# Designs tried in a protein design run: peptides against a protein of PDB entry 4N7V. Part 103

Target 1, 222 residues: chain A of PDB entry 4N7V
Amino acid sequence: TLRSITSPLVAHRLKPIRQKTKKAVVSILDSEEVCVELVKEYASQEYVKEVLQISSDGNTITIYYPNGGRGFPLADRPPSPTDNISRYSFDNLPEKYWRKYQYASRFVQLVRSKSPKITYFTRYAKCILMENSPGADFEVWFYDGVKIHKTEDFIQVIEKTGKSYTLKSESEVNSLKEEIKMYMDHANEGHRICLALESIISEEERKTRSAPFFPIIIGRKP

## One batch from the design tools (peptide; made by RFdiffusion4, then SolubleMPNN)

Design b2_p19_8_s3 (from b2_p19_8, 5 letters changed)
Fold by OpenDDE base, seed 2:
Structure b2_p19_8_s3 (fold): chain B 222 residues (1-222), chain A 19 residues (1-19)
Amino acid sequence: as target 1 above (222 residues)
Amino acid sequence: DEIEEELKKELEKELEKLF
């Protein structure tokens, strides 16, 4: 099943973006829908031959072939759907489209890992919790130039000198110099606070069922 | 803005691997 390969993508709260590769263009629209345009080249001109338009919650996939399958010239936005549109649910998507959906999902997950959900200013740093899940990325930009980037897989440290290194175990973190440990302790505290606030705010958002509360900014730059 | 520009640069590199 498609579900065994990937979960439905989630594009809520993401800003519009358009990225081109050699064979495809991937977009997040103003509507928060995700479009994959399959591109072919004929006589030095690029044409869109197939479009997958995926709903913001990932559960509905609309597929169409521009200009009756002849293709539409590549432009600054996906071609509008016209005739001969196919609509599928996530669980009923034909297998021939699964790879394309997976690519869209990976793209959205990457965008989410760089999209701020919570920005928290402390006395010493700007902390940012991102939109990706599970295990959202967390970045700490210290005002003195130190940077810490936490992911589910690793912690990256950039020192004042520009020296950078990656930590993959708790043992490596415990072996850090005392000066760096102070930055790590602050980063961990900021991370804990952001996660706690995310939980509380998400619950209030669920209760009110109003406009989204995220992204939010907490505190101010000193 | 600055964040969007940085995002675009990183996404270009990663998308080359996806497609």
Scores: peptide ipSAE 0.028, ipTM 0.674, DockQ to the pose 0.443
Fold by OpenDDE base, seed 4:
Structure b2_p19_8_s3 (fold): chain B 222 residues (1-222), chain A 19 residues (1-19)
Amino acid sequence: as target 1 above (222 residues)
Amino acid sequence: DEIEEELKKELEKELEKLF
């Protein structure tokens, strides 16, 4: 099943973006819907042959073929869904579209990994918890120039000198120089706080069922 | 995954402007 390989994408709180690749254009719309435009080239002109429009919660997929499948010239926005429209739920999406959905999902996940959910200013750093899940990216920008970027898979460190390296295991983290460990400790504390706040705020959101509280900013730059 | 890498590369470039 599609669910066995990916979860419904979640584009809530994401800013509009339009990203062109060789064969597709992926967009997050103002409505927070996600569009995948499949692009074909003919006579040096790019045409949108197929569009997957995915709801912000990822659960509804509208597929259409512009101009009866002849294609619509690539523009600055997806063509309107007027021809050959099919609507599917996530669980009823035909297998032939799974790769395209996964494509959209990965794009959204990447965008989420760059979208601040919580910004937390400490005495020493700007900490940012991102929107992606599970294992949201966490960035720490120390005011002295050190940067730590935590992902689910690795920790990237950029030192004051510009030296950059990636840590993929606890052993590597434990092998850090003491001065770097201090930064890591601070980053970890900031991360813990952000996660705690995320949990608390998310619970309040659930209870109130109101407009989203995120993104939020906690504190200010000293 | 080639698609993901392409998207990542392009996305990183664009998101520098937005975020």
Scores: peptide ipSAE 0.025, ipTM 0.630, DockQ to the pose 0.075
Fold by OpenDDE base, seed 1:
Structure b2_p19_8_s3 (fold): chain B 222 residues (1-222), chain A 19 residues (1-19)
Amino acid sequence: as target 1 above (222 residues)
Amino acid sequence: DEIEEELKKELEKELEKLF
């Protein structure tokens, strides 16, 4: 099943973006819908042959073939759907489209991993909790030039000298030099605070059911 | 994943503008 490969994508709160690759253009629209335009080249001109438009919650997929399947010249936005469209739920999406959906999902996940949900300024750093899930990315930009990037899978450290390395276990973290441990401790504290704030704010957001509270910025750069 | 790497490269460029 498609569900065994990926979960429905979630594009809520993401800014509009358009990314062109060799074979496709992927976009997040103002509506927070996601479009995958399949591109073919003929006589040095690029044409959109197929479009997958995916709802912001990932559960509805609208598929259409521009210009009766002849293709529409690639433009700065997806071509408008015609009356000849197919609409599927996530669980009813034909297998032939699964790879394309997965492509969209990966794109959205990457965007989410770089989209600030909570920005928290401390005395020493700018901390950013991202939108991706589970295990949201967390970045710490120390004002002195040190950078720490935490993901579910690893921690990347960039020292003042520009030296960069990746840690994949608690043992490696524990083996760090004392100076770096201080940065890590601060990063972890900032992370804890952001997670706590996320929980509190999300609960209030659930209660009010108004406009999204996120993204949010806490504090100011010193 | 080659596709992911390609997406990541292009995404990083655009994200600098958006965020």
Scores: peptide ipSAE 0.026, ipTM 0.632, DockQ to the pose 0.076
Fold by OpenDDE base, seed 5:
Structure b2_p19_8_s3 (fold): chain B 222 residues (1-222), chain A 19 residues (1-19)
Amino acid sequence: as target 1 above (222 residues)
Amino acid sequence: DEIEEELKKELEKELEKLF
């Protein structure tokens, strides 16, 4: 099943973006829908031959073939669906489209990992909790030039000198120089606070059913 | 938008691997 290889993508709160590759263009629209345009080149012109339009919650996939399958010239946005439209639920998506859905899902996840959900300014750093889940990326930009990037898989440290290294285990974290541990401690505290706030705010969103509270900015630049 | 520009650079490399 498709569910065995990916979950429904979640594009809520993401800003519009359009990314072109050789074979496809992937977009997040103003509506927070995700579009995958399959591109073919003919006579030095690029044409969109197929479009997958995925709902913001990932559960509905609309597939259409522009210009009756002849293709539509590649433009700055996906071509509008006209005729020959198929609509599928996530669990009923034909297998022939699974790879394209996975592509969209991965794209969205990458965008989410770079999309601020909570920005928190401390005395020493700008902390950013991203939108990706589970295990949201967390970035700390210290005002003195040190940078820490936490992911589910690793922690990257960039020192003032520009020296960069990646930590992949707790043992490596424990082996850090004491001066770097101070930065890590601050980063971890900022991370804890952001996670706590995320939990509280998300619960309030659930209760109020109002417009989304995220993204938020807490504190101010010094 | 600085975030968007950074995203484009990173995504370009990653997305090309998917096709």
Scores: peptide ipSAE 0.030, ipTM 0.685, DockQ to the pose 0.335

Design b2_p19_8_s4 (from b2_p19_8, 5 letters changed)
Fold by OpenDDE base, seed 2:
Structure b2_p19_8_s4 (fold): chain B 222 residues (1-222), chain A 19 residues (1-19)
Amino acid sequence: as target 1 above (222 residues)
Amino acid sequence: DEIEKELEEELEKELAELL
């Protein structure tokens, strides 16, 4: 099943983006829908031959073939669906479209990993919790030039000198120089606070059913 | 856009793998 390979993508709160490759264009629209345009070149002109339009919650996939399948010239936005439109739920999407859905899902996840959900300014650093899940990326930009980037898989450290290294285990973290441990301790505290705030704010959103509270900025740069 | 620029190379790699 598709579900055994990937979960429905989630594009809520993401800014519009349009990214072109040789074979496709992927977009997040103002509506927070996701579009994959399959591109073919003919006589030095690019044409959109197929479009997958995915709902913001990833559960509905609309597929259409522009210009009766002849293709529509590539433009600055996806071509509008006209006729001969197929609509699928996530769980009944034909297998022939699974790879294209996976691509869209992976792209959205990448964008989420670069999209701030919570920005928290401390005395020493700008901390940012990102939108991706599970295990959201967390970045700490110290005002003196040190950077720490935490992901689900690793921690990257960039020192003042520009020296960069990656930590993949607790033992490696424990082997850090004392001066770097101080930065790591601060980063971890900022991370804890951001996660706590995320939980509290998400609960309030659930209760009030108001407009989204995220993204938020807490504190200010000194 | 900063995100667009940063993700350009990653997008191309992912497309090559999945499409």
Scores: peptide ipSAE 0.029, ipTM 0.664, DockQ to the pose 0.174
Fold by OpenDDE base, seed 5:
Structure b2_p19_8_s4 (fold): chain B 222 residues (1-222), chain A 19 residues (1-19)
Amino acid sequence: as target 1 above (222 residues)
Amino acid sequence: DEIEKELEEELEKELAELL
């Protein structure tokens, strides 16, 4: 099943964006829906031959073939669905579309990893917890130029000199220079605070069923 | 897969600039 290889994508709170690759254009719309436009080139003109429009919660997939399958010239936005429209639930999506759904999912995941959910200013750094889950990316931009980027898989450090390296194990973290450990300690504290706040705010959001509380900014740049 | 590779190669750097 599709569910065995991916979960429904979640595009809530993401800003609109449109990115083109060789074979496709992927977009997040103002509606927070996600569109995958499959592109073919004919006589030096690009045409959209197929569109997958996925709901913001990932559970509904609308598939259509512009201009009766002849294709519609690539534009600055997805073509409107007019002909040959099919609507599927996530669990009923035909297997032939699974790869394209995964494409959309990866795009959304990437965007989420770069979308601030919580911005927290400390005395020494701007800390940002991103929207991706589980294991949201966490960035710390120290005002003196040091940067720490934490992901589920690694920690990247950029020192004041511009020296950059990636840590993939606890042993590597433990082998850091003492001066860098101080930055790491601060980053970890900021991370802990952001996660705690995320939990508290999410719980209150659930209770009130109000408009989304995120993204939020805590503190101010000194 | 091929799609993921393409996405990472073509989009990661661009998204860092756009978001």
Scores: peptide ipSAE 0.028, ipTM 0.635, DockQ to the pose 0.116
Fold by OpenDDE base, seed 4:
Structure b2_p19_8_s4 (fold): chain B 222 residues (1-222), chain A 19 residues (1-19)
Amino acid sequence: as target 1 above (222 residues)
Amino acid sequence: DEIEKELEEELEKELAELL
């Protein structure tokens, strides 16, 4: 099943973006829908032959073929669906579209990993919890130039000297120099606080059913 | 993953400016 290889994409709170790749144009619209435009070149002109429009919650996929499959000239936005529109739920999406959905999902996850959900300024650093899930990326930009980037898979450290390395296990983390451990400790504390705030704010958001509370900024640069 | 690599390469500049 599609669900066995990916979860429904989530594009909530993401800013509109349009990115041209080799074979497609991928967009997040103002509506927070995600569009994959499959592009073909003919006579030095690019045409959109197929469009997957995915709802912000990833659960509805609308597929259409511009101009009856003849294609529509590539423009600054997806072509409007006019005819031959197919609508699928996530669980009913034909297998032939799974790769394209996965492409959209990866795009959204990448965007989410770069989208601040919580920005927290400490005495020593700017901490940023990103929108991706599970295991949101967490970046710490120390004011002295040290950077720590935590992902679900690794921790990247960039030292003042510009030396960069990646840690993939607890053993490697425990083997850090004491001076680097101090930065790591601060990063971990900032991370803990951001996660705690995320939980609290999300719960209040759920209770009030108000407009999204995120993204938020806590504190200010000293 | 080839798709992720392509996306990362294509998106890095765009995201730095937009986000």
Scores: peptide ipSAE 0.028, ipTM 0.629, DockQ to the pose 0.076
Fold by OpenDDE base, seed 1:
Structure b2_p19_8_s4 (fold): chain B 222 residues (1-222), chain A 19 residues (1-19)
Amino acid sequence: as target 1 above (222 residues)
Amino acid sequence: DEIEKELEEELEKELAELL
């Protein structure tokens, strides 16, 4: 099943974006829907031959073929659905479209990993918890030039000198130089605070059913 | 993976401006 490969994509709170790739244009719309426009080139002109429009919660996929399958010239937005429209649920999506859905999902996940959910300014750094899940990316930009990027899989450190390395185990973290450990300690504290705030704010958001609270900014840049 | 790398490279400019 598709579900055994990926979960439904989640595009909530993401800003509109449109990115052209070799075979497709992928976008997040103002409606927070995700569109994959499959592009073909004929006589030096690009045409949209197929469109997958995915709901913001990833559960509904609308597929259509512009201009009766002849294609519509590539423009600044997806072509309007006019002919040969099909609607599927995530669990009923035909296998022939799974790769395209996965492409959209990867795009959304990448965007989420770069989308601030919580920005927290400390005395020493700008900390950012991202929108991706589970295990949201966490970035710490120290004002002196050190950067720490935490993901679910690794920690990347960029030192003042520009030296960069990746840590993939606790033993490697424990082997850091003392000066780097100080940065790591601060990063970890900032991370803990952001996660705590995320939990508290998400609960209040659930209770109030108001407009989204995220993204938020905590503290002020010195 | 390779797809994510390609997407990341292609999205860098847009991410800097929009995110």
Scores: peptide ipSAE 0.026, ipTM 0.624, DockQ to the pose 0.080; fails the geometry check

## One batch from the design tools (peptide; made by RFdiffusion4, then SolubleMPNN)

Design b2_p20_1_s1 (from b2_p20_1, 8 letters changed)
Fold by OpenDDE base, seed 4:
Structure b2_p20_1_s1 (fold): chain B 222 residues (1-222), chain A 20 residues (1-20)
Amino acid sequence: as target 1 above (222 residues)
Amino acid sequence: MEEFIRKIRELYNLPEPFPE
C-alpha cells in the first residue's frame, strides 16, 4: 500500500514555493495545496502533461491532464483543472501515481525541515524548531558563532573555528570536548523547551479549534 | 538541492544553510 511507504504529506503553514526540475515542477500553493506538474518538452517548448494536486493534509489527490492530455504550456503556476479530472483519496490512489506522490511528499518534507515552527531566543542562541516530522529539525545558532543542527538522524556541529563534524551516535556525542558539550547541553535544553511548548500550544490549538497558532517566536535576541 | 534549500531558507529569513 502507499501508506506502507509514505504517510500523507502535510503542507499546513507552509509558504508558497515553486521548484522546477527537468521533468517536473513542484509547488506549494497559497492554499497550501501541493501540485506536481509533469513536464514534457516538445519542439523546444515545455508542456505540462499531467498534474497531481494534493490537498494540504495529503489525503485528497486530484489528477488531471491539461487540454485533454495534449498538455498546457508551462507557466508560473499550475494549469487549472478543467478536464480529465480524477479524484482519489490517499488510500485509493492508483499505484501508477505513487512515485509522484512520494516525490511530492519528499519535497514537502524538505520544505518543512527548513520552515520554522518555533523560534526561541535564549541568552546564548537563536533556537529554531522546524515543521518536519517525525523528529523535527532543530537548529541552534549561538551568538558567538557556534552552530548546532539536530535532525532525527544526526547532529551537526560547527565550532567557532569553523570546524564542522557530524555525530551519528550517542557514543560520538559523549566523546565531544567539554567545551562543546556545554553548547550541546544548551542546545538540548532549548530543544526540550521547544518541544514542550509545541506540545502545549498544539493541545490548546486543538481544544480551541482556532486558527493556527504557529509559527511562533519566543523571546528576543539579546 | 543546495540552491533550493537556500531558496527555502531565504523565504523564511533563516541564516545561511549549514555546510554539507
Scores: peptide ipSAE 0.584, ipTM 0.921, DockQ to the pose 0.872
Fold by OpenDDE base, seed 3:
Structure b2_p20_1_s1 (fold): chain B 222 residues (1-222), chain A 20 residues (1-20)
Amino acid sequence: as target 1 above (222 residues)
Amino acid sequence: MEEFIRKIRELYNLPEPFPE
């Protein structure tokens, strides 16, 4: 099943963006829906032959073929759907479209990993918790030039000199120089606070049932 | 990909991306 290899994409709170490749154009719309346009070239003109429009929660996929499959000239936005549309739930999506859905999912996940959910200014750094899940990316930009990037898979450190290295185990973290450990400690504290705030704010958002509370900014640069 | 990441970060007024 599709669910066994991926989860429904989540595009909530993402700003509109459009990215073109040689074979496809992927867009996040102002409605937070995601569109995959499959592009073919004919006589030096690019045409959209197929469109997958995915709901913001990833659970509904609308597929249509512009101009009855003849294609629509590529423009700055996806072509509007016609009456010849197919609608699928995530669990009922035909296997022939799974690769394209996965492509959209990876695109959204990348965007989410670079989309601030919580920005937290400390005395020493700007901390940013991103939207991706599970294990949201966490960036710490110290005002003195040190940078730390935490992901689910690794921790990247950039020192004042510009020296960069990646840590992939606790042993490597424990082997850091004392001066770097101080930065790491601060980063970890900021991370803990952001996660705690995320939980609290999410709960209040659930109770209120109003407009989204995220993204949120806590504090200000000194 | 790097250019696209920069585009995303600019959209959200983030600093230049970490080297990958």
Scores: peptide ipSAE 0.582, ipTM 0.922, DockQ to the pose 0.836
Fold by OpenDDE base, seed 1:
Structure b2_p20_1_s1 (fold): chain B 222 residues (1-222), chain A 20 residues (1-20)
Amino acid sequence: as target 1 above (222 residues)
Amino acid sequence: MEEFIRKIRELYNLPEPFPE
């Protein structure tokens, strides 16, 4: 099943963006829908032959073939749907479209990992919790130049000197110099606070059923 | 990929990306 390969993509709260490759153009629209345009070149002109339009929650996929399958000239936005539109749920998406959906999903996940959900200013650093899940990226930009990037897979440290290294185990974290441990402790505290706030705010958002509370900024740069 | 990441970060007014 498609679900065994990937989860439905989530494009909520993401800003519009468009990225072109040789074979495809992927876009997040103002509506927070995601479009994959499959591109072919004929006579030195690029044409969109197929479009997958995916809902913001990833559960609905609309597929159409512009200009009766002849293709539509590539533009700065996806072509409008034609009369021959197919609509699928995530679980009913034909296998021939799975690779394209995965492409969209990976794209969205990358964008989410660089999209601030919570920005928290401490006395010493700007902390940013990103939108990706599970295990959202967490960036800490200390005002003195130290930088820490936490992901689900690793922790990257950039020291004042510009020296950069990656930590992949708890043992490596424990082997850090005492000076760096202080920064790590602060980063971890900021991370804890952001996660706690995310939980609280999300719960209130659920209860209120109003406009999204995120992204949110807490505090200000000293 | 790096260029695209930079594009995303610029979109959200984030600092330069972490070096890979």
Scores: peptide ipSAE 0.584, ipTM 0.923, DockQ to the pose 0.864
Fold by OpenDDE base, seed 2:
Structure b2_p20_1_s1 (fold): chain B 222 residues (1-222), chain A 20 residues (1-20)
Amino acid sequence: as target 1 above (222 residues)
Amino acid sequence: MEEFIRKIRELYNLPEPFPE
C-alpha cells in the first residue's frame, strides 16, 4: 500500500512556493494544496502533460490531463483542470501515481524542515523549531557565531572557528569538549522549551478550533 | 537542492543555510 511507504503529506501553514526541474514542476499553492506538473518538451517548448493536485492534508489527489492529454504550455502556475479528471483518496491512489506522490511528499517534507513553527529567542541564541514531523528540525543560532542543527538523525555543530562536525550517537555527544557541551546544553534546553510550548499551544488550538496559532515567535533578539 | 533550500530560507527570512 502507499501508506506502507509514505504518510499523507501535510502542507498546512506552508507559504506558496514553486520549484522547477527538467521533468516536473512542484508547487505549494495559496490554498496550501500541492501540485505536481509533469513536463514534456516539444520543439523547445515545455508542456504540462499531467497534473497531480494534492489537498493540503494529503488525503485527496486530483489528477487531470490538460487539453485531453495534448498538454498545456508551461506557465507560472499549474493549468486549471479541464478534461480527464480523476479524484482519488490517499488509500485508493493507483500505484502508477505513487512515485509522483512520493515526490510531492519529499518536497513538502523538505519545505517543512525549513519552515519555522516556533522561533524562540534566548539570552544567547535564536532557536527555531521547524514544521517537519516526526522529530522536527531544530536550529540554534548563537549570537557569538556558534551554530547547532538538530535533526531526527544527527546533530551538526559549527564552532566559532568555523570547524564543523556531525554527531550521530550519544557517545559522540558525550565526548564533546566542555566548551561545546555548554552550547549543547543550552540548545537542548531551548529545544525542550519549544517542544513543551508546541504541545501546549497545539492542545489549546485543538480546544478552541480556531485559526492556526502557528507560526509563533517567542521573545526577541536582545 | 542547495539553491532550493536557499529559496525556502529566503522565503521565511532565515539565515544562510548550514553548510552541507
Scores: peptide ipSAE 0.582, ipTM 0.921, DockQ to the pose 0.851

